# Ledger of designs, part 85: peptides against a protein of PDB entry 2FGR

Target 1, 331 residues: chain A of PDB entry 2FGR
Amino acid sequence: SSVTLFGIVDTNVAYVNKDAAGDSRYGLGTSGASTSRLGLRGTEDLGGGLKAGFWLEGEIFGDDGNASGFNFKRRSTVSLSGNFGEVRLGRDLVPTSQKLTSYDLFSATGIGPFMGFRNWAAGQGADDNGIRANNLISYYTPNFGGFNAGFGYAFDEKQTIGTADSVGRYIGGYVAYDNGPLSASLGLAQQKTAVGGLATDRDEITLGASYNFGVAKLSGLLQQTKFKRDIGGDIKTNSYMLGASAPVGGVGEVKLQYALYDQKAIDSKAHQITLGYVHNLSKRTALYGNLAFLKNKDASTLGLQAKGVYAGGVQAGESQTGVQVGIRHAF

## One batch from the design tools (peptide; made by RFdiffusion4, then SolubleMPNN)

Design b2_p14_1_s4 (from b2_p14_1, 5 letters changed)
Fold by OpenDDE base, seed 5:
Structure b2_p14_1_s4 (fold): chain B 331 residues (1-331), chain A 14 residues (1-14)
Amino acid sequence: as target 1 above (331 residues)
Amino acid sequence: STSFHVGTDDLGPA
């Protein structure tokens, strides 16, 4: 059997030129290139190709030393794996997010990521961003000549909010083709939640694809998120992302990513463009910089996610510029 | 017996 201690400490200096009051924010932030984390994982060979596994992982906040505590909310799974694939029990990334966020060139982290995996509707569930779930059972297939899939179900355990009685239930999965330079996947998910104390379904459809040309990588996402409400109409967002990355000088990577968030319920769009650079000092240590511009139109109030500094919204129709410069160390 | 390791070879998921 094996046990591995691992982690990432990613801390940055961040700046955004506008908060909800129109004021600038700056300071020390976390998780600009990768989410800072501490984890333990391990495996046991049970013979016959069967393995047991565990994975415990929590977020680290380097700016304040986890002042609000530490937990294993990133992942807390036990698993069995073999020729059949892997079954996981416990809190984890839901299969849809696990696969589809992989097309985000900014690793779903910092001020540059695709922000489609979001609670668009003031959902009252704990994981209404569609990223993780409690009480999750997941199954992942092996890769069969490129084809692979993942499925998940999370129990609501009769969690109630207002009149909603199935809050936290998740069902979803993806199908994918991963072969050489090509990756493509389709994800479908539904979560039960509440909005304004009323039962609401969060439906999500995401298509992702990437191609690595060696000299550059292209990546894209198409997503629809719909909070289906019985009263007040659906809250629908169509999100689009296109990104490119390229190695620089053998030790660096430049990334450029554009995203559009078409927020149908408020008939408003937001445009995000981010330029990023990572400079590898070693296999484990990198310097990085991100420059992001977010343009809100009309009633849109989206803000860049400068974690640890400012991750709130801005005034309707305002633009926000953000910068992060930091160090990432993996161990 | 259990083998103990420190570090990972990849950055893992987001």
Scores: peptide ipSAE 0.284, ipTM 0.858, DockQ to the pose 0.863
Fold by OpenDDE base, seed 2:
Structure b2_p14_1_s4 (fold): chain B 331 residues (1-331), chain A 14 residues (1-14)
Amino acid sequence: as target 1 above (331 residues)
Amino acid sequence: STSFHVGTDDLGPA
């Protein structure tokens, strides 16, 4: 059997030119290139190709030393794996987010990532961004000539909010083709939640694809989220992403990504464009910089996610510019 | 017996 201690400490200096009051924010932020984390994982060979596994991982906030505490909310799973694939029990990325966020060239981290996996409707559930779930059972297939899939179900355990009685229930999965330079995936999910104390279904469909040309990689996402409400109509957002990355000088990577968030319920769009650079000082240590521009139209109030500095919205129709410069160290 | 290791082989998911 084995146990591995691992982690990432990623801390940056961050700036955004506007908060909700129109004022600038700056300071020390976290997780600009990769989410800072501390984890333990291990495996036990049970014989016959069967393995047991565990994974415990929590987020680290280097700027304040985890003042709010430490937990294993990133992942806390026990698993069995073998020729059949892997079954996981415990809180984790839901299969849809685990697969479909992989097409985000900013790795769902910092001020540059695709922000489609979001609570678009002031959902009252804990994980209404569609990223993780409590009480999750997941199954991942092996890769069969490129084809692979993942499925998940999370129990609501009779969690209630207002009149909603199934809050936190998740069902979803993806099918994918991963072979050489090509990756493509389709994900579908439904999560039960509440909006305004009323039962609401969060439906999500996501298409992702990437191709690595060697000299550059292209990646794209198409997503629709729909909070289906019995009263007040559906809250629908169509999110689009297109990005490119390229290695630079053998030690660096440049990334450029555009995203569009078409928020149908408020008939308003937001445009995000981000330029990023990572410079590897070693296998484990990198410097990085991100420059992001977010343009809100009409009633849109989206803000860049400068974790540890400012991750709130801006005034309707306002633009926001963000910068992160930091160090990532993996151990 | 249990073997103990320290290190991240990849950056993993976000």
Scores: peptide ipSAE 0.282, ipTM 0.861, DockQ to the pose 0.856
Fold by OpenDDE base, seed 3:
Structure b2_p14_1_s4 (fold): chain B 331 residues (1-331), chain A 14 residues (1-14)
Amino acid sequence: as target 1 above (331 residues)
Amino acid sequence: STSFHVGTDDLGPA
């Protein structure tokens, strides 16, 4: 058996030129290149190709020393793995987010990530962004000649909000082809939640693909999220992403990513463009910089996620510029 | 094998 202590401390200086009042915000932020974390994981060989595993991981907030406490909400799983793949029990990334966020060149963190995995409808469930779930059972297949899949189910445990029952139930999965330079995936998910105390289904479909040309990588996402409400009509968002990355001088990586969020319920679009650079000082330590521009149209109020500094929205139709410069250290 | 993932939680609007 083995036990590994691991983590990432990622802290930055961040700036955004507009908050909800139209004022600038700046300070020390967290998780600009990778989410800061502390974790324990381990495995036990049970013989015959069967292994037991555990994984406990929580987020670290370096700017305030975890003033709100520490927990294992990133992942808290026990697992069995073998030739059949892997079964996990416990809170984790849902299979759809685990796979489809892999096409985000900004690793679903900082001011540059694809923001499609979001609570678009003021959903009242704890995980209405479609990223993680409590009470989750997940299964991941092996890779068979490139083909692989993942499936998950989360129990609602009769959780209620207002008149909504089954809150927190998740069902979803993906199918993928991963072979050499090519990756492509299709994900489908439904989560039961509430909006305004009324039962709502959060439906999600996501298509992702990437190709590594060696000298550069291209990546793309197409997503639709739909909060299906019994009253008031559906809240639908179509999200699109296209990105490119390239190695620089053997020690660096440059990234450029564009995303469009077509928010149908408010007939409003938001455009996001981000330039990022990572400079590896070692295998474990990197410097990074991100520059992001978010243009909201009409009634759109989206904000960049400068965690630890400002992660709220802006005034309707306003644009926001963000900068992060930081250090990432992994152990 | 167990995968490693980097991600950020988005709480969305309340």
Scores: peptide ipSAE 0.043, ipTM 0.662, DockQ to the pose 0.057
Fold by OpenDDE base, seed 1:
Parts: sequence; structure tokens; C-alpha cells
Structure b2_p14_1_s4 (fold): chain B 331 residues (1-331), chain A 14 residues (1-14)
Amino acid sequence: as target 1 above (331 residues)
Amino acid sequence: STSFHVGTDDLGPA
């Protein structure tokens, strides 16, 4: 059997030119290139091709030393794996987010990522961004000549908010084809939540694809998120992403990514474009820089996620520019 | 017996 202690400390200097009041914010932020984390994981060979596993992982906030505490909310699973694939019990990335965020060239963190996995409707559930779930059972298939899939179910355990009585229930999964330079996936999910104390379904469909040309990688996402409310109509967002990355000089990587968020309930769009560069000083240590532009139209109030500095919205129709320069160290 | 290690094999998901 094995136990591995692991982690990433990613800390940056960050700037955004506008907050909700129209003022600039700057300071020391976290998780600009990769989410900072501390974890323990391990495996035990049970014989016959069967393995037990565990994974405990929490987020690290290097700017304040985890002043709000430490937990294992990133992942807290026990698993069995073998020729049949892997079954996991415990809080984790839901299968849809685990697979479909892999097409985000900014690793679903910092000021540059695809922001489609979001609570678009002021949902009152803890995980209404569709990224993780409590009380989760998940199953991942092996890869069969490129074809693979993942499925998950999270128990609501009769959690209530207002009149909603199934808050936190998740059901979802993906099918994928991963072979050589090509990856393509389709994900479907539904979460039970509440909006304004009323039962609401968060429905999500996501299509992702990438191709590695060697000299560059292209990646794309198409997503629809719909908070289906009994009263007040649906809150629907269509999100689109297209990105490219390329190695530079054997030690660097440049990334360019565009995203469009068409927020149907407010008939408003937001455009995000991000340029990123990672410079590997070693296998474990990198310097990085991100430059992001977010253009809100009409009633849109989206903000760049400069974690540790400012991750709130801006005034309706305002544009925001963000910069992060930092160090990522993995151990 | 259990072997103990320190190290990240990859950057993993966000």
C-alpha cells in the first residue's frame, strides 16, 4: 500500500481595474495558474486486479494562511478500482465537471478560465455551480479503444431550503472519446436546488472537444445551463469557449482563450478574452502571467475571478481588466 | 506495509 502527501502552492500579485463600485483592487491572490491545494492519497492492492484507494484534498490560501480554516471539500473519497473501472464514495468533482473542465486551457482557475460552470440564478444550494457534490457516488469506466464514460449520483438526504425538499441531489454523467490527439465529450447533469426558497432544477448540457496538433492545441466548449423554476420562468445561460495553447521554447506555454456568456434571462452577453503564459523553471516550479479582459453588455455584471483580491461582479455593462503574475510550486 | 511518499505526479484538476 502507499500514501502520498502532495500539494500545490500558487500565489500571485493580482490587479483588477474595477470592482462593484468602479474602483480598482490589487494585492496578493491565490490559485492563478492552478488551484492551491494540500492532499493525502493512497492505494492498496487487494489482489486479483482490485485496488482500494482514498483521496483527501483541501484548498490552500497562501495569502492569509487559511485564516478561514482547512477542510477536505475539494475531494474526500474512498474508492475501489480494477478492470471494471473505478467507483468512488464521497465529496468530489461531479463526473460532468471533472471531464468537461479538462477542455479549459486555464485549468478552471484564475482570471482566465471558462466560467460556464456557475450559479447563474442565485441558487441556494452549496454546489449550484455544478462543479462538486456532497454525498456523491461516482463511477468511471475504463477506456475502451478511446470510448469512456463517467456517472454520478448525489443524495439530497432530505435537505430543505424553503419549500424545496431535495436540495443537493445530483444525477449526471458524460460519454467521451479520448484517442491520441483527439478528445471529445458530451455531459448531462441535473441538480436539485432552491431559488427564492422554491424548488428549482439546475439542468446542464456540455459539449467539449480538443485536438493536439503538436505545435498547438485547440480546445472548445459549448454549454447550456438552465435553472428551471416553477414560478418566474427559466434562467438560461448559453456559454461558448474557444482556446489555443502552444509550447514556447521548450520551457514555456502560451495560452489564448475566448468565452461568450449569453445570459438569456437578462438578455445580456459577456465576452471574456485571456492571454496567459507559463514559464517552467523546473518540473515543479513555474512563473506565470495572465491578462484578461471581460466585456459586459447591457445588464451583465460578471467579474473576473481574482481569488484572494476580488472575485465579485462589476456594474452592469462595465468592462473589467485583470492581471495576475505569480509563482506556482508543486510538491 | 505502507510506503509513504511526498510528491505531485501531475497538476490535477482545479
Scores: peptide ipSAE 0.288, ipTM 0.858, DockQ to the pose 0.833

Design b2_p14_2_s1 (from b2_p14_2, 8 letters changed)
Fold by OpenDDE base, seed 3:
Structure b2_p14_2_s1 (fold): chain B 331 residues (1-331), chain A 14 residues (1-14)
Amino acid sequence: as target 1 above (331 residues)
Amino acid sequence: SALERLLSVLSIGL
C-alpha cells in the first residue's frame, strides 16, 4: 500500500471595487488559481489488476488558518478500480461537475471561473450548486477509443426541508469523447432540494468542448440549470462560456474567458470577462494574477468569488471589477 | 436564441 500526503497552499491579495453596499473590499484571500487543500490518498494493489483506493481531502484557508475548522468535504472516498474502471463511495465531486468543470480554464477557482454551477434559486440544500454530493456512489468507465462516461447516485437518506422529503438525492452522469487534442462531453443531472420549504428539482444539462491547437487551447461550455418548483414557476438560467489559453515562453500561461449568465426568472443577464496569467517559478510554485469584470444588467446581482475577501453579490445592475495577485504552492 | 431553444427542449427530458 502507499499513502501520499499532498496539498496546495494558494494565497493572494484580492480587491473588488464593489460589495453589496457599493464599497470596495480588499485584503488577503485564498484559492485564486487553485483551491487550497490538504489531502491524504493511497492505493493498495489487490492483485489481478484490482486496486483499492482512498482519498481524503479538505479545503485550506491560509488567510485565517482554518478558523472555522478542517474537514474532508472536498472528497472522502473509498474506491475499487481495475479494467472495469472505478467505483467510488463517499462525498466527492458529482460526475457531471467533475467532467464539465474541466472545460473551465480557471479550474472552477478564484474570480475568473465559469459560475454556471451555482445555486440560482436560493435552494436550501447544502450542495445546490451541483458541484458535490454527500452519500454518493460514482462509477467511471475506462476510456474506450476516446469514449468515456461517468454516473453517480447520491442517497437523500430521507433528509427533509419544509415539505420536501428527498433533499440531497442526486442522479446524474456524462458521456464524453476524449481523444488527442479534442474533448467533448454532455452531462445531465437532477438533484432534489427545497426552495421556500417546497420540493424542488434542480435539473442541469451541460455541454462542454475543448480543442488544443498546441499554440493555444479553446474551450466552451453551454449549460441550462432549472429549479423546477411546484409553486411559482421554474427558475431557469442559461449559462455560456468561451475561453482561450496559450503558453507563454515555456514558463507561463495566459487565459482569457468570457461567460454569459442569462437569468430567465428575473429577465436579467450578467457578463463576465477574465484575464489570467500564471507564471511557473517551478513545477510546484507559481505566481498568478487575475483581472475580472462582471457586468450585471437589470435585476442581476452576481458577484465575483474573491474567497477570503468578498464573495457576496452587488446591487442590481451594478458592475464589479476584481483583481487577485498571489502565490500557489503545491506539495 | 436557437441555442436557448435547443437547451430548453433537451431539458424537457430531465
Scores: peptide ipSAE 0.008, ipTM 0.502, DockQ to the pose 0.011
Fold by OpenDDE base, seed 4:
Structure b2_p14_2_s1 (fold): chain B 331 residues (1-331), chain A 14 residues (1-14)
Amino acid sequence: as target 1 above (331 residues)
Amino acid sequence: SALERLLSVLSIGL
């Protein structure tokens, strides 16, 4: 049996040149290179190749000291694992996000990440970004010659919003090939939610791939999200990402990532480009900088996610520039 | 701008 305390404290100075009023925002933000977290995890060998596990992880907000409290909303699982793979019970990343966000070179956080895993439709469910679910059962296969898969189901527990039933129900999974420098995955998910108090299905399909050339890594994502409303037209977004990373001087990493968000319901595109640099002071401590540019077209109002400073939208058709400079410490 | 040109080049494939 083992218990490990672990965490990350990631805090930055952040700036965005525009908010929803057109004003600049700046201050101390969190989670610019990795989501700040505190966790406990452990395993017990039950013999016969069976293991029990637990994982409890919550987000840390270093700017305010978790003034709104601490919880295990990042992950709160118990598991059994063995030659059959792993079964998890509890709140976690849904299998689709767990796998497909791994292609994001910005670790699904800060101003640089792929923003495709989003609530595109003003969905009223708590997890309408498709990232996590409550009441989740997940199964992950072993890796068989590179091939692996994950599946998940989240119970709705008769949660209702307006006339929508089954809110928070998730079903989804991925298939993947992970062998040496190559990773490729296809994910499918459906989540039940509500929009305007009406039943809505959040359908998601995501293709991801990466290749590590040693001297550089390339990564890509193709995603379609579709909020299928019982009344009204579908809210569809096609999201695309291409990124590259390379080691610099043995202690640094440079990242460049582009994303396009084609928001079909408003016939509007947003373009995101982010340059990131990480400088490792040690195995556990890094300095980092992110520079992001988000160009909204037409009716698009997307904002960069400068957590702790400003994560809201901008005016339609406005461009936003964001900067983060921070410290990441892992323990 | 140079950034817009880069964005345009990156968007041509999409």
Scores: peptide ipSAE 0.007, ipTM 0.441, DockQ to the pose 0.010
Fold by OpenDDE base, seed 1:
Structure b2_p14_2_s1 (fold): chain B 331 residues (1-331), chain A 14 residues (1-14)
Amino acid sequence: as target 1 above (331 residues)
Amino acid sequence: SALERLLSVLSIGL
């Protein structure tokens, strides 16, 4: 058996030109290029091609030293793997987010990521962003000639909010084709939650694709999120992303990503454009900079996610500019 | 759009 301690410490100076009051915010932030984390993982060979595994991972907040505590809410799984694939038990990324966030060129963190995996409806469930689940069982197939899939089910354990039952139940999965430079995936998920103390289904469909041309990579996402409510009608958001990345010399990477969030319940759009640069000082240490612009239209109030500095909304129809400059170290 | 229609049809199956 082996046990590996691993992590990332990613800390930045961040600025946003507007908060909810129209004021600027700046300071020391976290997780601008990769989510800061501490983890333990290991495997045991059980013979016959069967392996046991564990993975424990929590988020690190380098700006305050984890003043709110440390936990394994990122991942806390035990697994069996072999020629049949992998079965996981415990809190993790749900299969849909695990696969479909892989098309985000900003690694689902900082001011540049695709923000489609969101609680669009003031859902009262802790994981109504569709990213992770408690009480999760997941299965991942091997890759068969490029084809692969993942499935997950999370138990609600009779959790209730108001009159809503089955809160936190997840069912979902993806099918994918991953072969050489090409990746393409379809993900479907339903999560049971509550809005205003009433039962609500969070339905999600996501299409993703990427192609690596060697000199550049293109990536795209198409998503619909729908909170189905009995009272007040459905809250639907269509999210679109297109991104490109390219190596710069032997030590750098430039990234450009555009996203559109069409928020149907408020007839309002938000446009996000982000330019990112990563400079590798080594295999484990990088400097980075992100520049993001978020334009809200009409009633849209979306804000950039400058974690540790400001991650709230802005006034309706306002634009926000964000900057992050930081150090990422992996161990 | 055609894309919205496709996404809507696929989301009905959830």
Scores: peptide ipSAE 0.011, ipTM 0.533, DockQ to the pose 0.011
Fold by OpenDDE base, seed 5:
Structure b2_p14_2_s1 (fold): chain B 331 residues (1-331), chain A 14 residues (1-14)
Amino acid sequence: as target 1 above (331 residues)
Amino acid sequence: SALERLLSVLSIGL
């Protein structure tokens, strides 16, 4: 058996020019380039090509020292793996998010990421952003000539909110082709939740693709999220992302990403553009800077996710500018 | 849109 302790501490100085009151916020924030984490993982060879595994991972908040405590809400899995692939039991990234967030050049964190994986409807479920699930069983195939897939089911365990009786049930998966410079994936998921105490289906479809040209990488996402409500109609968001990254001088990476969030229920769009730079001081330590601009139109109130400083919304139709400058250290 | 049509077709299994 092996046990590996691992982690990332990513802490930044962050600024946003507007909060919900129209005031600026600034301070020390977390997770600007990568989510700060502490984890333990290990494997046991059981013979015959079978392995047992465990993975325990929690978020670290370097600005406050985890003042609200520590947990393994990022991942808490036991697994069996072999030539058949991997079966996982426990809280994890749902297969859809695990695969499709990999196309986000900002690592699904900080002020620059694709924000499509969101609770768009004031869903009352704990994981209505479609990122993780409790009580999850997942299966991941091997890679067969580039083709791979992942599937997951999470038990609701008869969790109720109002009249909703299946809250937290997840079913979903992806199919993918990963070969050399090309990655492409289709993800489908349904999660049972509640909105206003009424049963609601969170349906998600996501297409992702990337191509690495060596000199640059292009990446894209197309997503529809639909909260199907029995009363009040569907809350639908179409999210689009296009990003490019390029190595700089062998020690750095520049990133540019655009996203559009077409919020159909409020007939309102938000435009996000982010410029990022990562400077590798070593294999484990980097400096980074992010500059993001979020333009809300009409009734849109989206805010940049400057975690530890300000991650709330803004006034309807307001634009927000965000900056993060920080250190990422991996161990 | 063309995207919405594609997404609708692909979402039949949801």
Scores: peptide ipSAE 0.009, ipTM 0.523, DockQ to the pose 0.012

